# Peptides against a protein of PDB entry 5D63: the designs that were tried, part 225

Target 1, 292 residues: chain A of PDB entry 5D63
Amino acid sequence: SLRRGIYHIENAGVPSAIDLKDGSSSDGTPIVGWQFTPDTINWHQLWLAEPIPNVADTFTLCNLFSGTYMDLYNGSSEAGTAVNGWQGTAFTTNPHQLWTIKKSSDGTSYKIQNYGSKTFVDLVNGDSSDGAKIAGWTGTWDEGNPHQKWYFNRMSVSSAEAQAAIARNPHIHGTYRGYILDGEYLVLPNATFTQIWKDSGLPGSKWREQIYDCDDFAIAMKAAVGKWGADSWKANGFAIFCGVMLGVNKAGDAAHAYNFTLTKDHADIVFFEPQNGGYLNDIGYDSYMAFY

## One batch from the design tools (peptide; made by RFdiffusion4, then SolubleMPNN)

Design b2_p29_6_s3 (from b2_p29_6, 14 letters changed)
Fold by OpenDDE base, seed 4:
Structure b2_p29_6_s3 (fold): chain B 292 residues (1-292), chain A 29 residues (1-29)
Amino acid sequence: as target 1 above (292 residues)
Amino acid sequence: ARAAAEAAEIAALREKIAAARAEYAALTA
């Protein structure tokens, strides 16, 4: 089953993603097919899938940027019915905004069925052009039509997945204790993470003994990422991944505070030095504490 | 071009947030 998380949703037939036009929060904003750039944020094309309790395989889809929800216009079962962004809530009972999402017949892609109308999200005519119509259309779960098949590229991790990634890292001290602050985390590309670091002013900050040293840099970076998240996205119910670690060196006579993020495949962590903006697989310390 | 447009939208949103925060600060001063 599809897990709660943030997804980039890509058509199985053509290189087009489900895009909320202009990222607009206005009710009735068209959802369209649009090109995307791999390994980037794709701002208007991220969707938070929230599972509905006690309704099997059924979700709301919140556009991360606009904070509005995928909505089948008037819940109509007519082929060609518009799919739009519309105001809503994560656990709505409105069948216009409830989507049953299950594996297609190919076992890799998903189909997105409106809960009420039983029609499917369809890239009309498989059109790969920017702004191509996405609509509700008749179909079946077993049909192989690529216009109605979608890859769900996971862009986030659960707290449990982050915890597992940390546990696999060799630079964790035997006394390690982690503290989880949120439930779901958008994982940023390094380029975006670095840009946040640059925009924070940390590159120009002066190291000063005790008064502004390693812990201040690390906390400032986390604060900058948090602020960036709040300022960039209208959706709620997720955080931006940026960890803080406290570590001790092998000799046990020096400590350091630093950041960490997740690798592209979400399987491992990489250390980030907020004093110089460097990414390292080995920062020279073993972590005895983290919060993220 | 699209990336630039997205960046501009984000910047505009940040400015709106900043303005709202400033207004709130003024109301609570």
Scores: peptide ipSAE 0.000, ipTM 0.344, DockQ to the pose 0.021
Fold by OpenDDE base, seed 1:
Structure b2_p29_6_s3 (fold): chain B 292 residues (1-292), chain A 29 residues (1-29)
Amino acid sequence: as target 1 above (292 residues)
Amino acid sequence: ARAAAEAAEIAALREKIAAARAEYAALTA
């Protein structure tokens, strides 16, 4: 079953993603097919899938940018019914905003069925052009029509997944204690993470003994990422991944504070030095504490 | 002084984020 998380939803037939046009929060804003750039944020194309308790494989889909929800206009079962952004809540009972999401017959892609109408989210005519209509359309779960098949590229991790990634890293001290602050984390591309670092002023910050040293740099980076998240997205119920670690060197005579994020495949962590903006697989310290 | 500087830097970051979003919106209009 599809897990709660943030997804980039890509058509199985053409290089087009489900896009909330202009990221507008206005009710009735068209959801359209649009091109995307791999390994970037794709601002208007991220969707938080929230599973509905006690309703199998059924979700709301909140646009991360606008905070509005995928909505089948009037819940109509007519083929060609518009799919739009509309105000809503994560656990709504409105069937216009409830989507059953299950694997297609190919076992890799998903189909997105409106809970009420039983029609499917369809990239009309498989049109790869920017602004192509996405609509509710008749279909079946076993059809091979790529217009109704979607890849769900996971852009977030659960706290458990992050914990697992940390646990398999070789640079964790035997006394390690981790503290989880949130439940779901958007994982940023390194380019975005670096840009936040640059824009935070940390590259120009002066290291000063005790008063502004490694812990201040690491916490400042986390704060910058937190503020970036708050200022960038209207949806709630997730955080932006940026960890802080305290580590000790192999000799046990020096300590350091630093950041970390997840690798592209979300399976491992990579260390980030906020004093120079470097990404390292080995920062020279073993972590005895982290919070993220 | 450092706290004030950090606050200013965060504010500047907000502006840059807003600008980037606006640019993206324009590109996807």
Scores: peptide ipSAE 0.007, ipTM 0.318, DockQ to the pose 0.020
Fold by OpenDDE base, seed 3:
Structure b2_p29_6_s3 (fold): chain B 292 residues (1-292), chain A 29 residues (1-29)
Amino acid sequence: as target 1 above (292 residues)
Amino acid sequence: ARAAAEAAEIAALREKIAAARAEYAALTA
């Protein structure tokens, strides 16, 4: 089954993603097909899937940017019924905003069925143009129609997945203790992570013995990412991934504080030096403590 | 180039959000 998480939802037939038009929080804002750029944020195209307890394979889909929910207009079963953004809650009982999401017949893509109407989210005519209509449409689970098949590209990790990535890294000290702060984390592209670093003022910050040294840089970076998240997204129930580590060198005579994030495939961590903005697979220290 | 484009988008969106929050605060004060 689909796990709770943030997804970029891409059509299986054409290079188009499910987009909340203009990222607007207004009720009735059209959800449309729109082009996307791989390995970027795609601001209006991120959806938090929240599983409904005790309802198999059923979710709400919250637009990360607007904080509104995917909504089938009036819950109508008529083919061509508009799908749009509407105010809601993660665990609503409103069938207009409940979506059963299961694998399609190809075993890779998903179909998105409205719980109430039993119609499917459809990229009308497979139109690849920006602003193409997305609507509820009649269909079946076993049909191969690519207009109703969607790839769910996972853009987030659970705390457990992050923990597993850390555990696989060879630069972890035997005394390591990790502290998990949140449950689900949006993983940023390095370009975005770097831009947050630049905007924080850290590139211009002066290292000063004890008063503003490695721990200050690392914590400032995490604070900057946290603020960026708060300032960028209206949805709740997730964090932006940015870890802090304390490490000791192999000789045991020096310590350092630094950041880390996850690789693109979310399977590994990469270290980030907030004093220079560098990404490293080996920062020269073994972590004895992390929080993220 | 790609990073720069994303940075510009982020900045623009953050400004819009900030403005909306300010408006909301004014309305609910």
Scores: peptide ipSAE 0.010, ipTM 0.351, DockQ to the pose 0.018
Fold by OpenDDE base, seed 2:
Structure b2_p29_6_s3 (fold): chain B 292 residues (1-292), chain A 29 residues (1-29)
Amino acid sequence: as target 1 above (292 residues)
Amino acid sequence: ARAAAEAAEIAALREKIAAARAEYAALTA
């Protein structure tokens, strides 16, 4: 079963992703196939999948950038019916915006079926060009047609997954206490995380004893990421991953405050020093407290 | 704190949806 989360949805046949054209929030904005760059944000191509309670394998798909939902126009079962962005809610009863998402016959890709019409999201003719039509099309769950098969690349982690990654790290103190602030987190590439750091003004900030020291840098970084999230995305129900840690050295006679994020595979954490923008597997401290 | 509150809100919304679906099923049966 597909988990709640943020996905980059890629065609199984060609290097094309499901894209909300221009990231527009207007009702009826075309959803199209578009090229993507691996290990980047791909702004218009991120979708929050929200599972519908008591309806097996059925979701709404909210575009992160626009805050609008994947919508089959008029719920029509006719092949070639437009799939568009449209205003909606995460737990709508509108069958035009309800999608049954299950594994295809190959066991790796998914098919996306409209709940009402029973047609499938189709990259028409497998066209790899930017702006290629995505439409509802007749099909079956067992067909091998790659035009209707999609890889769901998970771009987020749950709070439980983040907690597990922290617990696996060797630089966690025995007295560690973690505080979870949100339920689902978009995990940024390091390049994006670093750019937020640069734009925050922290690279030009001067360390000053007590008045602007390690905790101020770490909190300022988290605040910058929070603001970036609010300013960048119209969808709700998720956060941007950026943690704050307090740690103690091995000797137990020095403490430090720093940030952390998740590795690309989401299995581990990496420490981030907001005073210099460095990423480290070992920052020289064991964390006794974190919030994220 | 926010995570717990949001989880509770989501659970409540899910319950409302389940109830609405049950009502719809009863009306269309």
Scores: peptide ipSAE 0.007, ipTM 0.276, DockQ to the pose 0.015; fails the geometry check

Design b2_p29_7_s1
Fold by OpenDDE base, seed 5:
Structure b2_p29_7_s1 (fold): chain B 292 residues (1-292), chain A 29 residues (1-29)
Amino acid sequence: as target 1 above (292 residues)
Amino acid sequence: PLLTDEDLEAREKRLFEKFKAVEEELAAE
């Protein structure tokens, strides 16, 4: 079954993603097919899938940017019915905004069925052009039509997955204590993470003994990422991944505070030095405390 | 855990007094 998380949803037939036009929060904003760039944030094309309790394989889909939900217009079962962004809630009972998402017959892609109408989210005619119509359309679960098959590229991790990635890292001290602050985390590309660092003013910040040293840099970076998240996205129920660690060197006579994020495949962590913006697999310290 | 939260905090304070040279090197780079 599909896990709760943030997804980039890509058509199985053509290089198009499900896009909320202009990221608008207005009711009735068209959801359309649009090109995307791999390994980028793809602002209007991220969707938080929230599973509905006690309803098998059924979700709401919240656009991360607008905070609105995928909505089948009037819940109509007519082929060609518009799919739009519309105000809603994560655990709504409105069948216009409830989507059953299960594997297609190929075992890799998913189909997205409206709970009420039983029609499927369809990239009309498989049109790869920007702004192509996405609509509810008749179909079956077993049909191989690529217009109704979607890859769900997971862009987030749960707190448990993050914890597991940390646990696998060789640079964790035997006395390690981790503190989880949120439940689901959007994982940023390094380029975006670096840009936030640059925009924070940290590259020009002066190191000063005790008054503004390693812990201040690390916390300032986390605060900058938090602010960026709040300013960038209207959806709730997730955080932006940026951790803080305290570490001790191998000799046990020096300590350091630094940041960390997850690798592209979400399987490992990578260390980030907020004093110089460097990414390192080994920062020279073993972490005895983290919060993220 | 092997150490209490209080033990860890005490260790942290001791260690964070000993990293000046490392941080200064990083700042100079």
Scores: peptide ipSAE 0.023, ipTM 0.528, DockQ to the pose 0.082
Fold by OpenDDE base, seed 2:
Structure b2_p29_7_s1 (fold): chain B 292 residues (1-292), chain A 29 residues (1-29)
Amino acid sequence: as target 1 above (292 residues)
Amino acid sequence: PLLTDEDLEAREKRLFEKFKAVEEELAAE
């Protein structure tokens, strides 16, 4: 079954993603096919899938940017019915905004069926152009039509997945204790992470003994990422991944505070030095404490 | 600005002292 998380949803037939047009929060904003750039944020194309309790394989889809929800217009079963952004809540009972999402017959892509109408989210005519119509359309679960097949590329990790990534890293001290602050984390591309670092003012910050040293830099970076998240997205129920670690060197006679994020495949962590903006696989310390 | 090697060494030493109590506590658990 599809896990709760943030997804980039790509058509199985053409290089087009499900896009909320202009990221608008207005009711009735068209959801359309749009081109995307791999390994970037794709601002209007991220969707938080929230599973409905006690309803198998059924979700709401909240646009991360606008905070509005995928909505089948009037819940109509007519082929060609518009799919739009509309105000809603994560656990709504409105069948216009409830989507059953299960694997297609190919076992890799998903189909998105409206809970009420039983029609499927369809990239009309497989049109790869920007602004192409996405609509409810008749179909079946076993049909191979790529217009109704979607790849759900996970852009977030759960706290458990983050914990597992940390546990696999060789630079963790035997006394390590991690503290989890949130449940689901959007993982940023390094380019975005670096830009937040630049915008935070940290590159120009003066290191000062005790009063503004490594721990201050690391915490300032985490705060900057948190603020960036709050300012950038209207959806709730997730955080932006940015960890803080305290580490000791192998000799046990020096310590450091630093940041970390996840690698592109979300399987490992990479260390980030907030004093110079560097990414390192080995920062020279073994972490005995982290919070993220 | 980037720290000198001397600054980095001094920082590491001070941080070790600063967080030593936490490390010892964690090690005892």
Scores: peptide ipSAE 0.028, ipTM 0.511, DockQ to the pose 0.045; fails the geometry check
Fold by OpenDDE base, seed 1:
Structure b2_p29_7_s1 (fold): chain B 292 residues (1-292), chain A 29 residues (1-29)
Amino acid sequence: as target 1 above (292 residues)
Amino acid sequence: PLLTDEDLEAREKRLFEKFKAVEEELAAE
């Protein structure tokens, strides 16, 4: 079953993703097919899938950028019915905004069925052009039409997944305590993470004994990422991944505060030095405390 | 200017005592 999380949703037939046009929060904004760039944010193409309690395989899909929800216009079962962004809530009872998402017949892609109409999200005619119509269309779960098959590329991790990634890292102290602050985290590409670091002013910040030292740098980075998240996205119910660690060196005579993020495959962590913007697999310390 | 490795080492050594109290608290949990 599909896990709660943030997804980039890509058509199985053509290199097109489900895009909320212009990222607009207006009711009735078209959801369209649009090109995307791998390993980038793809701002208007990220969707938070929230599972509905006690309704098997059924979700709302909230656009991260606009904070609006995928909505089948008037809940119509007619083929060609527009799929739009519309105001809503994560646990709505409105069938126009409830989507049953299950594996297609190929076992890799998913189909997205409207809960009420039982029609499927369809890239009309498999059109790969920017702005191509996405609509509700008749179909079945078992047919192989790529117009209605979608890859769900997971762009976030749960707190449990983050915890597991940390636990696999060899640079964790025996006294380690981790403090989880949120439930779901958007994982940024390093390029975006670095840009936030640059924009924070930290590259020009002067290290000063105690008054602005390693912990201040690390916390400032955490704060910068948090602010970036708040300023960039209108959806709620997720955070931007940026951790803070306190570590001790092997000799046990030095300590450091630093940041960390997750690797592209979300399986491992990579350390980030906020004093110079460097990414390291080994920062020279074993973490005895983290919060993220 | 960026800190040298030597600068970082010296800084971090001095900071150990700062974090020791926190480490001890965490270890006691």
Scores: peptide ipSAE 0.021, ipTM 0.488, DockQ to the pose 0.048; fails the geometry check
Fold by OpenDDE base, seed 3:
Structure b2_p29_7_s1 (fold): chain B 292 residues (1-292), chain A 29 residues (1-29)
Amino acid sequence: as target 1 above (292 residues)
Amino acid sequence: PLLTDEDLEAREKRLFEKFKAVEEELAAE
């Protein structure tokens, strides 16, 4: 079953993603097929899938950017019915905004069925052009039509997944204590992470004994990421991944405060030095404390 | 300007002392 998380949803037939046009929060904003750039954030194309309790395989899909929800217009079962962004809530009972998402017959892609109408999200005619119509369309779970098959590329991690990634890292001290602050985290590409770092002013910040040293840099980075998240996205129920660690060196006579994020595959962590913006697999310290 | 090795060592030493109590507390749990 599909897990709660943030997804980039890509058509199985053509290189198009489900896009909320212009990221607009207006009711009735078209959801369309649009090109995307791999390994980037794809602003208008991220969807938070929230599972509905006690309704098998059924979700709301909240656009991360606009905070609006995928909505089948009037819940109509007619082929060609528009799929739009519309105001809503994560646990709505409105069947126009409830989507049953299960594996297709190919075992890798998903189909997205409207709970009420039983029609499927369809990239009409498999049109790969920007702005191509996405609509509700008749279909079945077992048919192989790629117009109705979607890859769900997970762009977030749960706190448990992050915890697991930390646990398997070789640079964790035996006395390690981790503190989880949120439940689901959007994992940023390094380029975006670096840009936030640059925009924070940290590259120009001067190290000063105790008053602005390593812990201040690390906390400032986390604060910058938090603010960036708040300013960039209208959806709720997730955080932006940016961890803080305190570590001790192998000799046990020196300590450091630094940041960390997750690798592209979300399986490992990579350390980030907020004093110089560097990414390192080994920062020279073993973490005895983290919060993220 | 980048910190010298001496500066870094001094910083790390101070930080170690700063967080020593926390480390000891966590180790005792």
Scores: peptide ipSAE 0.021, ipTM 0.483, DockQ to the pose 0.047; fails the geometry check

Design b2_p29_7_s2
Fold by OpenDDE base, seed 2:
Structure b2_p29_7_s2 (fold): chain B 292 residues (1-292), chain A 29 residues (1-29)
Amino acid sequence: as target 1 above (292 residues)
Amino acid sequence: PLLTDEDLAEMEKRLLEKFEKVKEEEAAE
């Protein structure tokens, strides 16, 4: 079954993603096909899938940017019915905003069926142009039509997945204790992470003994990422991944505070030095404490 | 400086308390 998380949803037939037009929060804003750039945020194309309790394989899809939900207009079963952004809640009972999401017959892509109408989210005519119509359309689960098949690329990690990534890292001290702050984390591309670092003013900050040293830099970076998240997205129920670690060197005579994020495949962590903006696989310290 | 196990336990306690307060406030809205 599809896990709760943030997804970039790409058509199986053409390089087009499900896009909320202009990221608008207005009711009735068209959801359209749009081009995307790999390894970027794709601002209007991220969707939080929230599973409905006690309803198998059924979700709401919240646009991360607008905070509105994928909505089948009037819940109509007619082919060509518009799919739009509309105000809603994560656990709504409105069948216009409930989507059953299951694997297609190919075992890799998903189909998105409206719970009420039983029609499927369709990239009309497989149009790869920006602004192409996405609509409810008749179909079956077994049909191989790529217009109704979607890849769900997960852009977030659960706290458990983050914990597992940390546990696999060789630079963790035997006394390590991690503290989880949130449940689901959007993982940023390094370019975005670096830009937040630049915008925070940290590149111009001066190291000063104890008054503004490693821990201050690391905490300032985490605060900057948190603020960026709050200012950038209208959806709730997720955080932006940015960890803080305290580590000790192998000799045991020096300690350091630093940041970390996840690698592109979400399987490992990479260390980030907030004093210089560097990414390192080995920062020279073994972590005995982290919070993220 | 290195944090002790006691320091870590105290930090965890404080964090949990803060989260509980936030949840209570959200439930009251």
Scores: peptide ipSAE 0.012, ipTM 0.359, DockQ to the pose 0.110
Fold by OpenDDE base, seed 4:
Structure b2_p29_7_s2 (fold): chain B 292 residues (1-292), chain A 29 residues (1-29)
Amino acid sequence: as target 1 above (292 residues)
Amino acid sequence: PLLTDEDLAEMEKRLLEKFEKVKEEEAAE
């Protein structure tokens, strides 16, 4: 089954993603097909899928940017019914905003069925143009129509997945203690992570013995990412991934504080040095403590 | 598991202890 998480939802037939037009939070804002750029944020095209308890394979889809939810207009089963952003809650009982999401017959893509109407989210005519209509449309689970098939590219990790990635890293000390702060984390592209770092003023910050040294840099980076998240997204129930680590060198005679994030495939961590903005697979320390 | 109040207290304690260690080590270098 589809896991809770943030997804970029891409059509299986054409290079188009499910986009909330202009990221508007207004009720009735059209959800449309739109082009996207791989390995970027794609601001209006991220959706938090929240599983509904006790309802198999059923979710709400919250637009990360607007904080509004995917909504089938009036819950109509008529083909061509508009799919819009609309105010809602993660665990709503409104069938207009409940979506059953399961694998299509191809075993790779998903279909998105409205819980009430039993119609499917459809990129009308497979139109790849920006602003192409997305609507509820009649269909079946076994139908191979690519207009109704979607790839769910996961853009986030759970705390458990992050923990697993850390545990696999060879630069973790035997005394390691990790502290999980949130449940789900949007994983940023390095370019975005770096931009936040630049905008934080850290590149211009001067290292000073104890008064503003490694721990200050690392915490400042995490604070900057946190603020960026709060300022950028209206949805709740997730965080932006940015970890802080304390590490000791192999000799055991030096320690350092630094940041880390996840690799693109979410399988590993990469260390980030907030003092110079560098990404490293080996920062020269083994972490004995992290919070993220 | 997610951070509990008890975990937070422990975390704070550890942070303070470890940061002091780091600073001491940095000062020694």
Scores: peptide ipSAE 0.007, ipTM 0.421, DockQ to the pose 0.048
Fold by OpenDDE base, seed 1:
Structure b2_p29_7_s2 (fold): chain B 292 residues (1-292), chain A 29 residues (1-29)
Amino acid sequence: as target 1 above (292 residues)
Amino acid sequence: PLLTDEDLAEMEKRLLEKFEKVKEEEAAE
């Protein structure tokens, strides 16, 4: 079954993703096919899938940018019915906004069926052009039509997955305690993470004994990421991944505060030094505490 | 899992203690 999370949803037939046009929060904003750039944010193309309790394989899909939900217009079963962004809630009972998402017959892609109409999200004619129509269309779970098959690329991690990534890292102290602040985290590309760091003013900040030292830099970075998240996205129910660690060196005579994020495959962590903007696999410290 | 009020209080306490320790150790370098 599909896990709760943030997904980039790509057509199985052509290099097109499900895009909320212009990221608009207006009711009735078209959801369209649009090109995407791998390993980037793809702002209007991120969707939070929230599973509906006690309804198997059924979700709402919230556009991360607009905070609106994927909506089948009037819940119509007519082929060609528009799929739009519309205001809603994560646990709505409105069948226009409830989507059953299960594996297609190929075992890799998913199909997205409207709960009420039983029609499927369809990239009309497999059109790869920007702004191509996405609509509800008749179909079956077992048919091979790529217009209705979608890859769900996970762009987030759960707190448990983050915890597992940390646990696999060799630079964790035996006394380590981690504190989980949120349930689901959007994982940023390093380029975006670095840009947030630059925009925070930290590159120009000066280390000063105790008054502005390693912990201040690390906390300032986390605060900057938090602010960036709040300013960038209208959806709720997720955070932006940026951890803070306290570590001790191998000699046991020095301590440091620093940041960390997840690697592209979400399986490992990478350390980030907020004093210089460097990414390191080994920062020279073993973490005895983290919060993220 | 979401943090309980007790978890938050413990975290705050530990953060304070650990940050103080880190500051002391940095000063020794």
Scores: peptide ipSAE 0.006, ipTM 0.413, DockQ to the pose 0.047
Fold by OpenDDE base, seed 5:
Structure b2_p29_7_s2 (fold): chain B 292 residues (1-292), chain A 29 residues (1-29)
Amino acid sequence: as target 1 above (292 residues)
Amino acid sequence: PLLTDEDLAEMEKRLLEKFEKVKEEEAAE
C-alpha cells in the first residue's frame, strides 16, 4: 500500500513527470507531462498523497506548490477527459478528486484510478514533450500500457522514519533525547539547503561569545528553513526537514549546537555546520538532544 | 507541531537547560 507522503510522480515509459502548469492555483489549471531534473526540487511536480480513512488504497493528491488538488473534470468516464488542478480538501468526499492508487502488473510502478469514473490517469500517447496532455482514460489494472504506469518517488519522510535514521547514527550520545515537532517532512537536496543558508545571511554573520554563538547560528538556520517553507509552498500538513542538535565531544569537555538533515536515500542523517555551511558525517560531537 | 502542551513544556525546559550548559562550557574554554 502507498504510504502518506510527498511524491514526485514519473511516467514509467518516458522521462516525464506529472506537472501542474505554471504552478497556478486557479481552478481548471491543466495537469500536464513535463520534463524534470533529478535530485532537484521540481517545484510544480510535487504531490502530497493523503490516504482516505476506511477507503482502501484511495487518496487525494494535493499539489505542494499551488495547494490545489488533482481533479478529473466533471468526473467523466469519457476517454480524454481533462485532469486539472482544482480547489479541494484533503479528506473530501468528491469522487472527482479521489484516486485509487495501487501497484501495476509489473510490481514497481503504480496506476492511478479515479474512484468515481474508474478511468486511469494517462499520459496521452506517451508524449514526452513539455505540456503533453494528461487525461482520464479507459484501462484495466492488469494492462501493461506504460501511458498509465507511474513511479512514485517519495520526497518526504515521516517522523518515525526520521527518528529511525537518527537512531542508526553512531554519533548519538547515550543520554540522547529527541523531540519530534511535525509528522511529515519534505527532505531538501543539499544544494537547496545550502542556498537557504546563503540567503539567510548566516555566511556573513559574526560569531560573538554567548550573545551570538553556535546555538544562535543553529536556530537561525532552522528559522530560515521554516520561513522558506512557508514562503514557497501553499499546501499544508507537512514541514521542511531541518533539525537542531546539541552535542558533547568524546572528551566530555566541550559542547556544540549544530544542524542536521537526511541523506538522499533518507536512511541516514548528515550533520550541517551553520557557521561555515559544511556537511559532515562526523562533526566531532555526540548528540544528547535534538528537535526537528 | 504534534506536541501536547505537556510535551512542549518539557521540551522548553530541557532546551533551556541544555543551552545554558553549552554556553557555560563554551565560555570555560
Scores: peptide ipSAE 0.010, ipTM 0.407, DockQ to the pose 0.047

